# Designs tried in a protein design run: peptides against a protein of PDB entry 5EFW. Part 2

Target 1, 141 residues: chain A of PDB entry 5EFW
Amino acid sequence: TTLERIEKNFVITDPRLPDNPIIFASDSFLQLTEYSREEILGRNARFLQGPETDRATVRKIRDAIDNQTEVTVQLINYTKSGKKFWNLFHLQPMRDQKGDVQYFIGVQLDGTEHVRDAAEREGVMLIKKTAENIDEAAKEL

## One batch from the design tools (peptide; aimed at target 1 L3 R95 Q102)

Design b1_p30_5 (made by RFdiffusion4)
Pose (drawn by RFdiffusion4):
Structure b1_p30_5 (pose): chain A 141 residues (1-141), chain P 30 residues (1-30)
Amino acid sequence: as target 1 above (141 residues)
Amino acid sequence: EEEEEEEEEEEEEEEEEEAKAKPFTKIVRS
């Protein structure tokens, strides 16, 4: 299927279920984070967080979800085995024709450090185009 | 070489159209 043919890291969540769980995770996201589908489907994506994760940054994500809007941030995430990586993360809601929120889309791009300037502009362009591709691929669900 | 490249691009477009025609069923609406 088209959704499975998207070669990027991403997860999709359902805010209509309690605690906004993951209902789909990409093949690339699972292998990057070392988790399986059985392990993480039904979980809130906060399991990616840990000690060196910036709390104000997590706060900006919480607020953007509460307001049902987009957000782009960078933060420290951990794999299942505990390895650290920087995550250039973009979040956006999928809506129906009436504007009601159906799901949230999250797209991840791994790095070894915080990026800025041209490197950040390129990464943001990649993850925002991918989110639009995911929205188009899942519009009937 | 130009004909081989054009055939490869037509095959890829056909594979994308087939993938779009398939129903995706792993996400069930709540």

Design b1_p30_5_s1 (made by RFdiffusion4, then SolubleMPNN; from b1_p30_5, 14 letters changed)
Fold by OpenDDE base, seed 1:
Structure b1_p30_5_s1 (fold): chain B 141 residues (1-141), chain A 30 residues (1-30)
Amino acid sequence: as target 1 above (141 residues)
Amino acid sequence: KEEEEEKKKKEEEEELKKLKEEKFTEIVPS
């Protein structure tokens, strides 16, 4: 579909379902993580975590979900084959007209290293803009 | 250009609705 073929790494999750499972994943996300769509749908995104993933950073993500807020972090994630990558990750809630959270949007920017300074700012700008575009596209849901 | 982008956005919105409904129905029973 058009949305799946958007060349951005993103997922949509449903916090109203048990364990906030992924309900949509872009083709780029599948390519990045080396999983099929069937392997991803219905699962919590924690399968991307591994030995070198900072647990404190993961807790920040969990806290953001629980508190229904946005968060931007960098963390080590793993592909299906076990390859490590740095994930500049942005998560934000998608709210309805009443202000209630319906979904979460997660956007991933992959890299071989932790980004700093200008590169980090540019990456954050990109993933936040992507999230806003997805939110706007889904506002009529 | 703006008209084309607006059309694309509307198309994406429609596709998103369809996909989310489809995926939601897959997750709920499983």
Scores: peptide ipSAE 0.027, ipTM 0.551, DockQ to the pose 0.098
OpenDDE base, seeds 2, 3, 4, 5: peptide ipSAE 0.025, 0.023, 0.023, 0.026; ipTM 0.533, 0.519, 0.525, 0.535

